# Peptides against a protein of PDB entry 3C66, part 57

Target 1, 189 residues: chain A of PDB entry 3C66
Amino acid sequence: KSWANLFEKNDFFFRYKFYLEITAYTRGSDEQHLKWSGLVESKVRLLVMKLEVLAGIKIAHPFTKPFESSYCCPTEDDYEMIQDKYGSHKTETALNALKLVTDENKEEESIKDAPKAYLSTMYIGLDFNIENKKEKVDIHIPCTEFVNLCRSFNEDYGDHKVFNLALRFVKGYDLPDEVFDENEKRPSK

## One batch from the design tools (peptide; made by RFdiffusion4, then SolubleMPNN)

Design b2_p15_4_s1 (from b2_p15_4, 6 letters changed)
Fold by OpenDDE base, seed 2:
Structure b2_p15_4_s1 (fold): chain B 189 residues (1-189), chain A 15 residues (1-15)
Amino acid sequence: as target 1 above (189 residues)
Amino acid sequence: ELIIEPEKLGPFSSP
């Protein structure tokens, strides 16, 4: 199967039992977010290469299209809440307390000039070659190296009040709703 | 069950 067919949304979020989510967060301008998320995205391939060589990882396949979202984020506490709750179907309902920015509402006076948190999320589908279901796979090292690589690129990216980065290991049934189309059924446990 | 460590890295908002 061509690598190109792996990048079609149609079955990517159903192909794997496990995913690594990489979310770049920005509480600032859209321009700041574009620079930050673009940097993070540019480094995902290096993370994939490091994951592929880990014992117990058989396959690490990136979904190449980021998922973009933004919220009205009036406080630092709201920004912390977004970073805590985003990226899991179990917790994402907490984000309903915030105003999601959409193409339909972005020009509303209450939204247009409001402080925003921007999110760009990349996904890596994971397949494991674990003979014993009791084996652990440690992804801490490659993930930490990835974060350090992104953060060290520009001193401004050290400002955690503006720029953040998180990685989350999720099961396919716990992926955020944004990855599925309205007609797609969420994977079962 | 497959155990992946860590399940979450970040947010790195802690000083």
Scores: peptide ipSAE 0.325, ipTM 0.866, DockQ to the pose 0.568
Fold by OpenDDE base, seed 5:
Structure b2_p15_4_s1 (fold): chain B 189 residues (1-189), chain A 15 residues (1-15)
Amino acid sequence: as target 1 above (189 residues)
Amino acid sequence: ELIIEPEKLGPFSSP
């Protein structure tokens, strides 16, 4: 079954109880972000293959398209806040203190020339083999290998002031608002 | 209950 023929966007974020969120961050130019995010995206399939062979993971399905967002990011503290708060519905409201760059506002003089943080987010839907009431699945190894693979590609990606990468395990009810359409209700707990 | 570790990896900004 080709991964490309998987479900419409709407079915993907309701299909799984659990997701692995992979976010590439860039505080710099759009060109820098395009190179960095494109590299990260190109490696997601290798992470999926490593997740699928874990004994506790039954299914790991990547979503085919990244979610793109950008914020005005004048300070390093703002960049740290974005990386801390993004990727969870519980915490994403803190990002309302920052100016989200949109197609409507990107040409405003105060936004156009402002320092920006760019975000590209990939999702992997996860299904688990739950045989017992308490099962632990450690994803640290495959995730660390993935990060090392991305950062080792170019020495410039070692600059943590510019390029960052985060992986977050997220429950379906705690997915960011961006994955749902305005008419869609969040999955219940 | 399913425990997934770690819940968050990164940002890898600290050495």
Scores: peptide ipSAE 0.316, ipTM 0.863, DockQ to the pose 0.571
Fold by OpenDDE base, seed 3:
Structure b2_p15_4_s1 (fold): chain B 189 residues (1-189), chain A 15 residues (1-15)
Amino acid sequence: as target 1 above (189 residues)
Amino acid sequence: ELIIEPEKLGPFSSP
């Protein structure tokens, strides 16, 4: 099967049992988020290269498009909650307590001038080398190096009140709803 | 079972 078919959204989120999610968070302006998320996105290929050389990883394949979302985020506690709850189907329902910014509501006065948290999420599909009988794969080093690389690029990205970056290992059945189309059934366990 | 460590990295401690 051509590598081109891997870039169809529908096949990507059903192809792997495991995913690494990379989410860039910004509590600030859209311009701040565009710069931050663009930087993070530009470094994902370096993370992929570091993952591919791990003895337990057979394939690390990035999805090419980020998923974008934004929420009204009036408090630091709301921002912490977003970072805790986002990226898992089990926990994402907690985000329903916040107002999602949409194209339909973004011009409402209560939303337009409200503090916002912006999210850009990138996905890496993972296939593991089971033949090596490795029960454990440590991704801590390459992920930490990636976070440090992104945060060290500009001093402003050290402000954790504004700019954050999280990585989450997720099973395919626990992917966020955003990755599936309305007609797609979530993978079973 | 395949164990991946860490499951979560970010500004928040894994629960």
Scores: peptide ipSAE 0.296, ipTM 0.840, DockQ to the pose 0.366; fails the geometry check
Fold by OpenDDE base, seed 4:
Structure b2_p15_4_s1 (fold): chain B 189 residues (1-189), chain A 15 residues (1-15)
Amino acid sequence: as target 1 above (189 residues)
Amino acid sequence: ELIIEPEKLGPFSSP
């Protein structure tokens, strides 16, 4: 089945029970984020290839469009909070303490010139070979290799105060609200 | 039950 047919947003976030989220974080300029996120995005296919060959992974399908968000991020603590709370429906409500940058508010003087955290999130839908009711799949190695690959590309990407990268394994019912359209119902447990 | 390890990788703190 060609990857091309997976580009239809319409059922991707309902098709799988499990997802791997890859979020590139930047606390800096939009230009810094564009370079960093673009690099991360360019490497996602390599992670997919590494996941596909793991015992217990049947399918690893990337969603090809990133989800972009940005927050006013005045402090390092705010940046840590974003990185802790983002990517799970259970925890994303904590981000309501921060000002989300939107197309409607981005030109407000208080937001325009504010320090920002930028987020670019890629999704991989996962299907598993559940032959045995107690299979462990260790994704640590391929995920760590991916992070190291991205971080080692430029020395500047070693600055964790500016550039971060996180991977999160999530269940479909715990995906962030941003992946669903207003008319879509979140998957049930 | 499917156990995926780790559930979260990162953010990596500066050493």
Scores: peptide ipSAE 0.325, ipTM 0.864, DockQ to the pose 0.571

Design b2_p15_4_s2 (from b2_p15_4, 6 letters changed)
Fold by OpenDDE base, seed 4:
Structure b2_p15_4_s2 (fold): chain B 189 residues (1-189), chain A 15 residues (1-15)
Amino acid sequence: as target 1 above (189 residues)
Amino acid sequence: ELIIEPEYLGPFSSP
């Protein structure tokens, strides 16, 4: 199936057992995040191409739209927590300690001018050629190259206090809640 | 079992 047919949200997060999450983090301005996330997004295609040629990867299909979220992030520790806990259903509940910025609350004075962490998350669905019951696929190289490519684009993106980029391999049943509609049931194991 | 390495690549080494 052409990538064009994957643009429909409908079953993307049910189609694969495995996903690679790419999250661009920014603790700063919306403008900073827009530039950073836009850069990361622009490079995802290159990562996909590198993943597709790896032994054991049969398919790497990007979901074309990022998931956007932002949190009130008053401290560096909060920013570290976001980066540690985001991207897995098992750990995302820890983020409930932070104020999620929503369309409903964004104009509140306590939120409007608060320091924020912005997140843009892209997903790649993965299918593997598993010939044997125990196969190892190393994605370290393409992922590292991708991170380096993004961070090297501008010296400002080397500031880990502001700009971060993480990749997480996640099983479909452990995807964040944000990828499912309210009426959708999380995939089972 | 499928082993993917790394499971996490980010600013922090400990997932």
Scores: peptide ipSAE 0.283, ipTM 0.829, DockQ to the pose 0.385; fails the geometry check
Fold by OpenDDE base, seed 5:
Structure b2_p15_4_s2 (fold): chain B 189 residues (1-189), chain A 15 residues (1-15)
Amino acid sequence: as target 1 above (189 residues)
Amino acid sequence: ELIIEPEYLGPFSSP
């Protein structure tokens, strides 16, 4: 099945029980983020290829569009909090303590000049060959290789105060609210 | 139950 036919956003986040989230973080300029996230996005297909050949993975399908968000991020502690709390419905409410940058507020003086954390998130839908009720699948190797590939591209990407990259395994019922439209009901457990 | 490892890989991964 061609990845190109996964165009209907509405079915992708309901199709799989499991997802891998790849989030590129930048605490800096929009230009820095564009370069970093663009690099990460360009390498996602390589991660998919490595996941597809793992024992126990039946399907790994990338969603083709990133989800973009940004927060006012005045401190390093705020940046750590964003990275800790983002990507799970259980924890994302903690991000309400920070100012989300929106199209409506981005021109406000207090937001325009504020330090920002930028986030670009790519999703991979996962289906597993579960023969037994208790199977363990280790994705550490392909994920680590992916992170190393992205980080090694430019020496500047070694600065963890500016550039970060996280991979999170999530269940469909624990996906962030951003992936669902207002009229869509979150998948049940 | 399916166990995937790691559940999180990043600089601030909770142990």
Scores: peptide ipSAE 0.378, ipTM 0.863, DockQ to the pose 0.365
Fold by OpenDDE base, seed 2:
Structure b2_p15_4_s2 (fold): chain B 189 residues (1-189), chain A 15 residues (1-15)
Amino acid sequence: as target 1 above (189 residues)
Amino acid sequence: ELIIEPEYLGPFSSP
């Protein structure tokens, strides 16, 4: 199967048992988010290269497109809640307490001028070398190096009130609903 | 069981 077929959405989120999620958060303007998320996205391939050389990782394949979402985010506590709850099917229902910004509602007076949190999420599918009987794989170093690389690019990206970055290791059955189409059944445990 | 560390590196976690 050509590499091109691996990037079809329908196959990607069923292909791996494990995923690494990379989410760029911005509480600010759309322009600020475009710059921040674009930077993060530009560095994902470097993270993949660092993951691939780990003895426990057999395959690290990035999904080619980010997932985009935005919420009305009136308080700093709301922004912290988004960052805590996003990226897991177990916890994402907490986001229902916030107003999701959509193309249908973005021009509403209560939404248009409201403070917003923007999210861009990249996914890496992971396959592990089970043969090595390694019960543990440490990805801390490459993930930390990635975060430091993104944060150090511009001093403005050090402002945690505006710009944030998180990495989450998830099982395929715990992926957010956004990765599946309405007709797709979530992978079982 | 396969253990991955870290499972989460949040925005407030010190590098």
Scores: peptide ipSAE 0.388, ipTM 0.877, DockQ to the pose 0.514
Fold by OpenDDE base, seed 1:
Structure b2_p15_4_s2 (fold): chain B 189 residues (1-189), chain A 15 residues (1-15)
Amino acid sequence: as target 1 above (189 residues)
Amino acid sequence: ELIIEPEYLGPFSSP
């Protein structure tokens, strides 16, 4: 099936048992985040190409649109917590301790003037070639190369207090709630 | 069982 047919949200997040999540984090301005996330998003295709050639990966299909979220992030500890807890259904409930920025609340002065963490998340669906009896697939090299490529693009992206990038391997049943519509049932284990 | 490594590459992961 062509990638074009996988761009419907409802099909993509049920199609694979495994996903790689790529999240760009910014604690700063929306302008800073737009530049950083845009860079990361522009490089995802290179990561896909590197994953596809790994022995044991049969298919790596990117979801072409990012998921966007932002939180009020008063402290560095809050920013670390966001980066630790985001991207897994098991842990994302910890984010409920923070104020999610929404279209309804973004104009409130307490939210408007607050420090914010911005998140942009890209997803890659993975299918593995089990026929090769490969019990292990190492994605460390392509993932590290990807992070280095993004971080080295501009010196400003070396500031870990502002700009961060994480990759998480997740099972379909542990995808964040954001990928499912209210009427969709999460995949079972 | 299929093992994928790493499961997580955090924001402070060194090259």
Scores: peptide ipSAE 0.333, ipTM 0.857, DockQ to the pose 0.534

Design b2_p15_4_s3 (from b2_p15_4, 6 letters changed)
Fold by OpenDDE base, seed 2:
Structure b2_p15_4_s3 (fold): chain B 189 residues (1-189), chain A 15 residues (1-15)
Amino acid sequence: as target 1 above (189 residues)
Amino acid sequence: ELEIVPKELGPFSSP
């Protein structure tokens, strides 16, 4: 039974209490972002395999499609702010200070020629085996190995001014609004 | 309580 058919978007963000977000950031061209995010996406399966074998992780299931967004990003400070605030419902409102690029506004002269930060976010749903009395699950090693694998692919990906990669552990109630449809209620605590 | 660490990894994550 193909993994792909089990993850209809509809239940994925309600199915798990915990998620690992993997966000590829690019402050540069769309072409640069496409290459970077495509690389990151291609490696997510390797991260999943490493997570699945960790003691205390019962299930690690990737969502198959990235979430894409882009912002006008005039400064390096704006790019740092995006990376700090994105990926949590508690903090994402700070991104309202930036101009979100949309299909409706992308052709506006002020947006078209502006520096942009591109974001591609992959989600992994996590289920934990709490019964094993392990109070702590450390995902540092597999996450670091994943980041190193992505960054080592091309020397250009070492430029943190252009290319960034973040992993965030979030609770289902703190997922970004982008993962829910307008008719969907955010999971309760 | 189940503790997952780290909570965040990225350019701003303290070592």
Scores: peptide ipSAE 0.240, ipTM 0.826, DockQ to the pose 0.403
Fold by OpenDDE base, seed 1:
Structure b2_p15_4_s3 (fold): chain B 189 residues (1-189), chain A 15 residues (1-15)
Amino acid sequence: as target 1 above (189 residues)
Amino acid sequence: ELEIVPKELGPFSSP
C-alpha cells in the first residue's frame, strides 16, 4: 500500500496501537517557533530510519503534517506545566487552565501582547514484531541522538527557557484529542 | 507484554 493512502488523518490514528510523539516547544516569537519546529520536522525522517532498524520494530511510519497549537504562557511555571501535561489524553485537560490561542481570539489585546508558548507535534505510528511476549524494545539511543541533532544545530536551541523538545511514547487510546475529528471515537483500551 | 523504554524523553532529559 503506497504512502499516499496513509494521508487520510482518520486512518493513521486508528492504524497503530502505539505512537511516538515528537513535540517542539517555543516560549517566544512565532518566528523563533517556525525556525525551531521546521528544523525538528526536517530531522524526523532520520529518526524514522533509526527506529526501523531496531530489533522488534516492524514499521515506523511518520504522519507528515504537524499539529500546531499555542497558549498564553505568562510564567515559566506555565511553560513547564505545558511540557508536562501535553501529549496524553490523561493529562491534557490540565491545559484548560491556560488560554488557548485561536484564530477567533488572537487579535484580542490581552492575547496579542501576551507571552506565548507554541507547540508543533509530529507523530510516528509504530508496529512491532511480537515474536516473543517478553521482548523489550529500547528506543533511548535513536531518540537521544535525534534530540542532540536538533539542539546542536544552533547554540540558541540550547536555551531551555525558550526552546524545548520532547518525545513521548503513547498508546492509541491515550493520543491527544487534537488527532481525532469531533465525530471520531478514540480507540478503546 | 511488550516493554518499550523509555516512555518519555522530556525537555530536561540530559543525555
Scores: peptide ipSAE 0.230, ipTM 0.831, DockQ to the pose 0.523
Fold by OpenDDE base, seed 5:
Structure b2_p15_4_s3 (fold): chain B 189 residues (1-189), chain A 15 residues (1-15)
Amino acid sequence: as target 1 above (189 residues)
Amino acid sequence: ELEIVPKELGPFSSP
């Protein structure tokens, strides 16, 4: 079955017990973020191919669209906090201390010219071959190869003050709120 | 239980 035939957005985040989140972060301009996130997004299929060949992975399916968000990010500490707290329902409430940039507020003087952190998040749904009660699947190699591939593309992407990339393994019940519609019930444990 | 490692890979080490 082609990845293109993955059903509507609503089924994807209920279909898998496990997800790999790939978040490209940029503390800079929208143009810088567009270049960085676009590069990361262009390489996700290579990561999927490397995950699919791991003995413990039965299925690795990418979601086709990124999730985009941005925050007012006046300090480096705020940028570190965003990276630490984003991508998990357990921790994302800490981001409420920052001003989320929305279509409604983006033209406010206090937001328009403020330093921003931009986030683009790609999701990979994972299904595992569980033969034994205790199985370890190590995804370190393919994830590290992916990060190195993205960061080595341009020397500017070595600046961790501006450009960051994180991969997070999450359970479906711990996905960020942004993946669910207002009328959707979060998956239970 | 299924153990996946790492849980996170990025510019920061989760404590």
Scores: peptide ipSAE 0.239, ipTM 0.821, DockQ to the pose 0.379
Fold by OpenDDE base, seed 4:
Structure b2_p15_4_s3 (fold): chain B 189 residues (1-189), chain A 15 residues (1-15)
Amino acid sequence: as target 1 above (189 residues)
Amino acid sequence: ELEIVPKELGPFSSP
């Protein structure tokens, strides 16, 4: 069965208790981000395959579309803050200190020519084989291999000042607000 | 810095 047929957008962020977020960050041009995020996205299937075979993972299901966002990012500190705060409902409110680039504001002179951080976020829904509440699943190796695979594709992607890649394990109730439609209620704890 | 998920992730662990 094609993954595309398994994921109706409508319930994906309610279907799982756990998600792996994969965020490609670029502080640079939209062209740089398109190349970087496109590379990362193209490799997500390899990460899924590595996760699916881990003991304790029952299901690893990718969401088919990235979430795209961009912020005015005048400083390196702002870029670090974005990477620290993005991807969790608990921390995403800190991003309100930055100007979110929207279709409505992108042509404003103060935004158009401003330094930007671009974000593309892919989601993997996770279900675990929990026989014992004390069981831990080590996903460090697959995640590290994935990051290394993406970073090693081009030497330019080794520049952490421009290109970053984060993998975050989150609970469904702590997903960013962007994954829910305005009429959707966030999953409860 | 790369945010790689913790080495030990349990369904009952906090991220």
Scores: peptide ipSAE 0.103, ipTM 0.689, DockQ to the pose 0.082

Design b2_p15_4_s4 (from b2_p15_4, 6 letters changed)
Fold by OpenDDE base, seed 5:
Structure b2_p15_4_s4 (fold): chain B 189 residues (1-189), chain A 15 residues (1-15)
Amino acid sequence: as target 1 above (189 residues)
Amino acid sequence: ELIIVPEKLGPFSSP
């Protein structure tokens, strides 16, 4: 049984205490985002392999589908705010100041032609080796290697005004609302 | 710039 078929979406975001979020950001066209996010997504398996060999990590399990969202993003400050606030339940409410693009509103004239920030987020569930409670797991190395791998693929991905890549370590109780269905209760601390 | 959000990932003490 492939690991991809074992967990319904509903079990994945309750199964782990910790998650690594990988978000590809694009302030530009949908086509630019498709290329950038597709590249990032294609490399996630390499990051998983590098995480799995760390002594402090017992399991690194990727969720197979990205979460996609887009916001009207008229300014660079809005784009910085999105990158700062997205990916944590504690901070995501600040994004309510921006217009989320939805299937219901995407055809509105004020939204259709507006500058947008596109987001694609991949999740990795993490389980740690408890026996080594005193060992620091440093994920900076594999995460930095991953970011460098993605950004070095094309010189255009060096333009931080357009293309960005964030990695966030998040506890299960602090996952964004987007990962839960309306009827699902957020994990407790 | 590596946007590790939050900017400083780790070192994490294993729980």
Scores: peptide ipSAE 0.115, ipTM 0.712, DockQ to the pose 0.058; fails the geometry check
Fold by OpenDDE base, seed 4:
Structure b2_p15_4_s4 (fold): chain B 189 residues (1-189), chain A 15 residues (1-15)
Amino acid sequence: as target 1 above (189 residues)
Amino acid sequence: ELIIVPEKLGPFSSP
């Protein structure tokens, strides 16, 4: 089925019970992030293809646009915290300890020249073939292959202090707030 | 190396 039926944002995050989040992280320059996230983005289709052929996966449908965010990230601990807490509604409140970079504040001297972590997040909606409640779907292999593919593209992407790539399996009710518009109600459990 | 942010990507039981 052609990915050409680009689901509108509003339908996409309500359509599936499960999502795979792919977040490219960069603690460095915007240029570094653009290269890294662009690479990751370019490979998402390969991950989708690998997911679609898994017997337990009925649908793996990518959302077409990344979600972009950036935080002031003065320390490595802050960068680790971002990677731990981002991508889940239940944990994202911990990110409030960091300064989110916005269009309104990006020109402030304290923000402009601050070390930053950049995030680009891609979403894949998942539907499963639940024939048996006991069936295990293992997405670890295709996800690991994807990460390895991205990181092997350039030796610099092996530097985990700068470049990271995380995959998170989340339920629709635990999606980050950023995926919903202000007027949208988060999916219930 | 795969960084799996919580929930652990591994064999998961389809709900």
Scores: peptide ipSAE 0.129, ipTM 0.715, DockQ to the pose 0.087
Fold by OpenDDE base, seed 2:
Structure b2_p15_4_s4 (fold): chain B 189 residues (1-189), chain A 15 residues (1-15)
Amino acid sequence: as target 1 above (189 residues)
Amino acid sequence: ELIIVPEKLGPFSSP
């Protein structure tokens, strides 16, 4: 089956039991976010290459498109909450306390000029070499190298009040709702 | 059970 079919949304989030989520966060302008997320996205292929050479990882397949969201984010505490709660179905309901920015509401006076947190999330589907009897796979090194690579690109990206980056290992049944269409059933445990 | 380490990296809060 062609590599091209792996990038169709239709089954990507059902193909793997495990995913690595890479989320770029920006509390600032949309222009700041576009630059930051674009940088992060441009480096994902390097992370994939580093993951693929790990003895415990059989396959690391990136999903080609980011998921984009933004929230009204009036406080630093709200920004910390977003970064804590986003990326897991178990915790994402906490984000309902914030106003999600949509195409329908973005022009409302209360939203248009409000401070915003922007999120861009990339996904990597993971398949593991179970045969190696390794109960543990350490991805700390490649993930840390990836973060350092992104953060070191521009001095401005060192400002954690504005720019953040998180990686999360997630089971398929705990993927955020955003990855599924309304008619799709979430994977079971 | 397969354990991935770390399960989460970041957010990097200001030191």
Scores: peptide ipSAE 0.288, ipTM 0.847, DockQ to the pose 0.558
Fold by OpenDDE base, seed 1:
Structure b2_p15_4_s4 (fold): chain B 189 residues (1-189), chain A 15 residues (1-15)
Amino acid sequence: as target 1 above (189 residues)
Amino acid sequence: ELIIVPEKLGPFSSP
């Protein structure tokens, strides 16, 4: 199937049983986030190439567009909570304790001047060569190499108070709500 | 069951 069919959002998040999520976090300015997320996004293709050559991985297909969100993030504890809870349907409800920044509310004085955490998330759909029901696939090395590649690009990206990066392996039924339209039902277990 | 290792990577602290 051609890469052209990956442009249909609705098909991509139902096509695979498993996904790798790559989230760039920034607690700072929108300009800082644009630079950081843009760097991370530019390196995703290298991660895909490293995943495709692993034993047990049949296919690794990136979704072409990032998902963007931002929250009012007044404390370091709030920023840690975002990084812990984001990226899984099981845990994302904890983010309801924070104010989501939207186009409708971004001009409110209480939101405009508030510290913000910005999130940019890339998705990779995974298909596996399951010969045996107990096959283990270790993705630690390629994922760690990817993180090191992103962080080593600029010394400023070593500041964990501002810039963070996480990868999460997620089953299709546990994808965040952001990947589905209002009329779409998440995959069942 | 297919096991992916690790299930979650990060937040990464600097080495």
Scores: peptide ipSAE 0.256, ipTM 0.836, DockQ to the pose 0.621

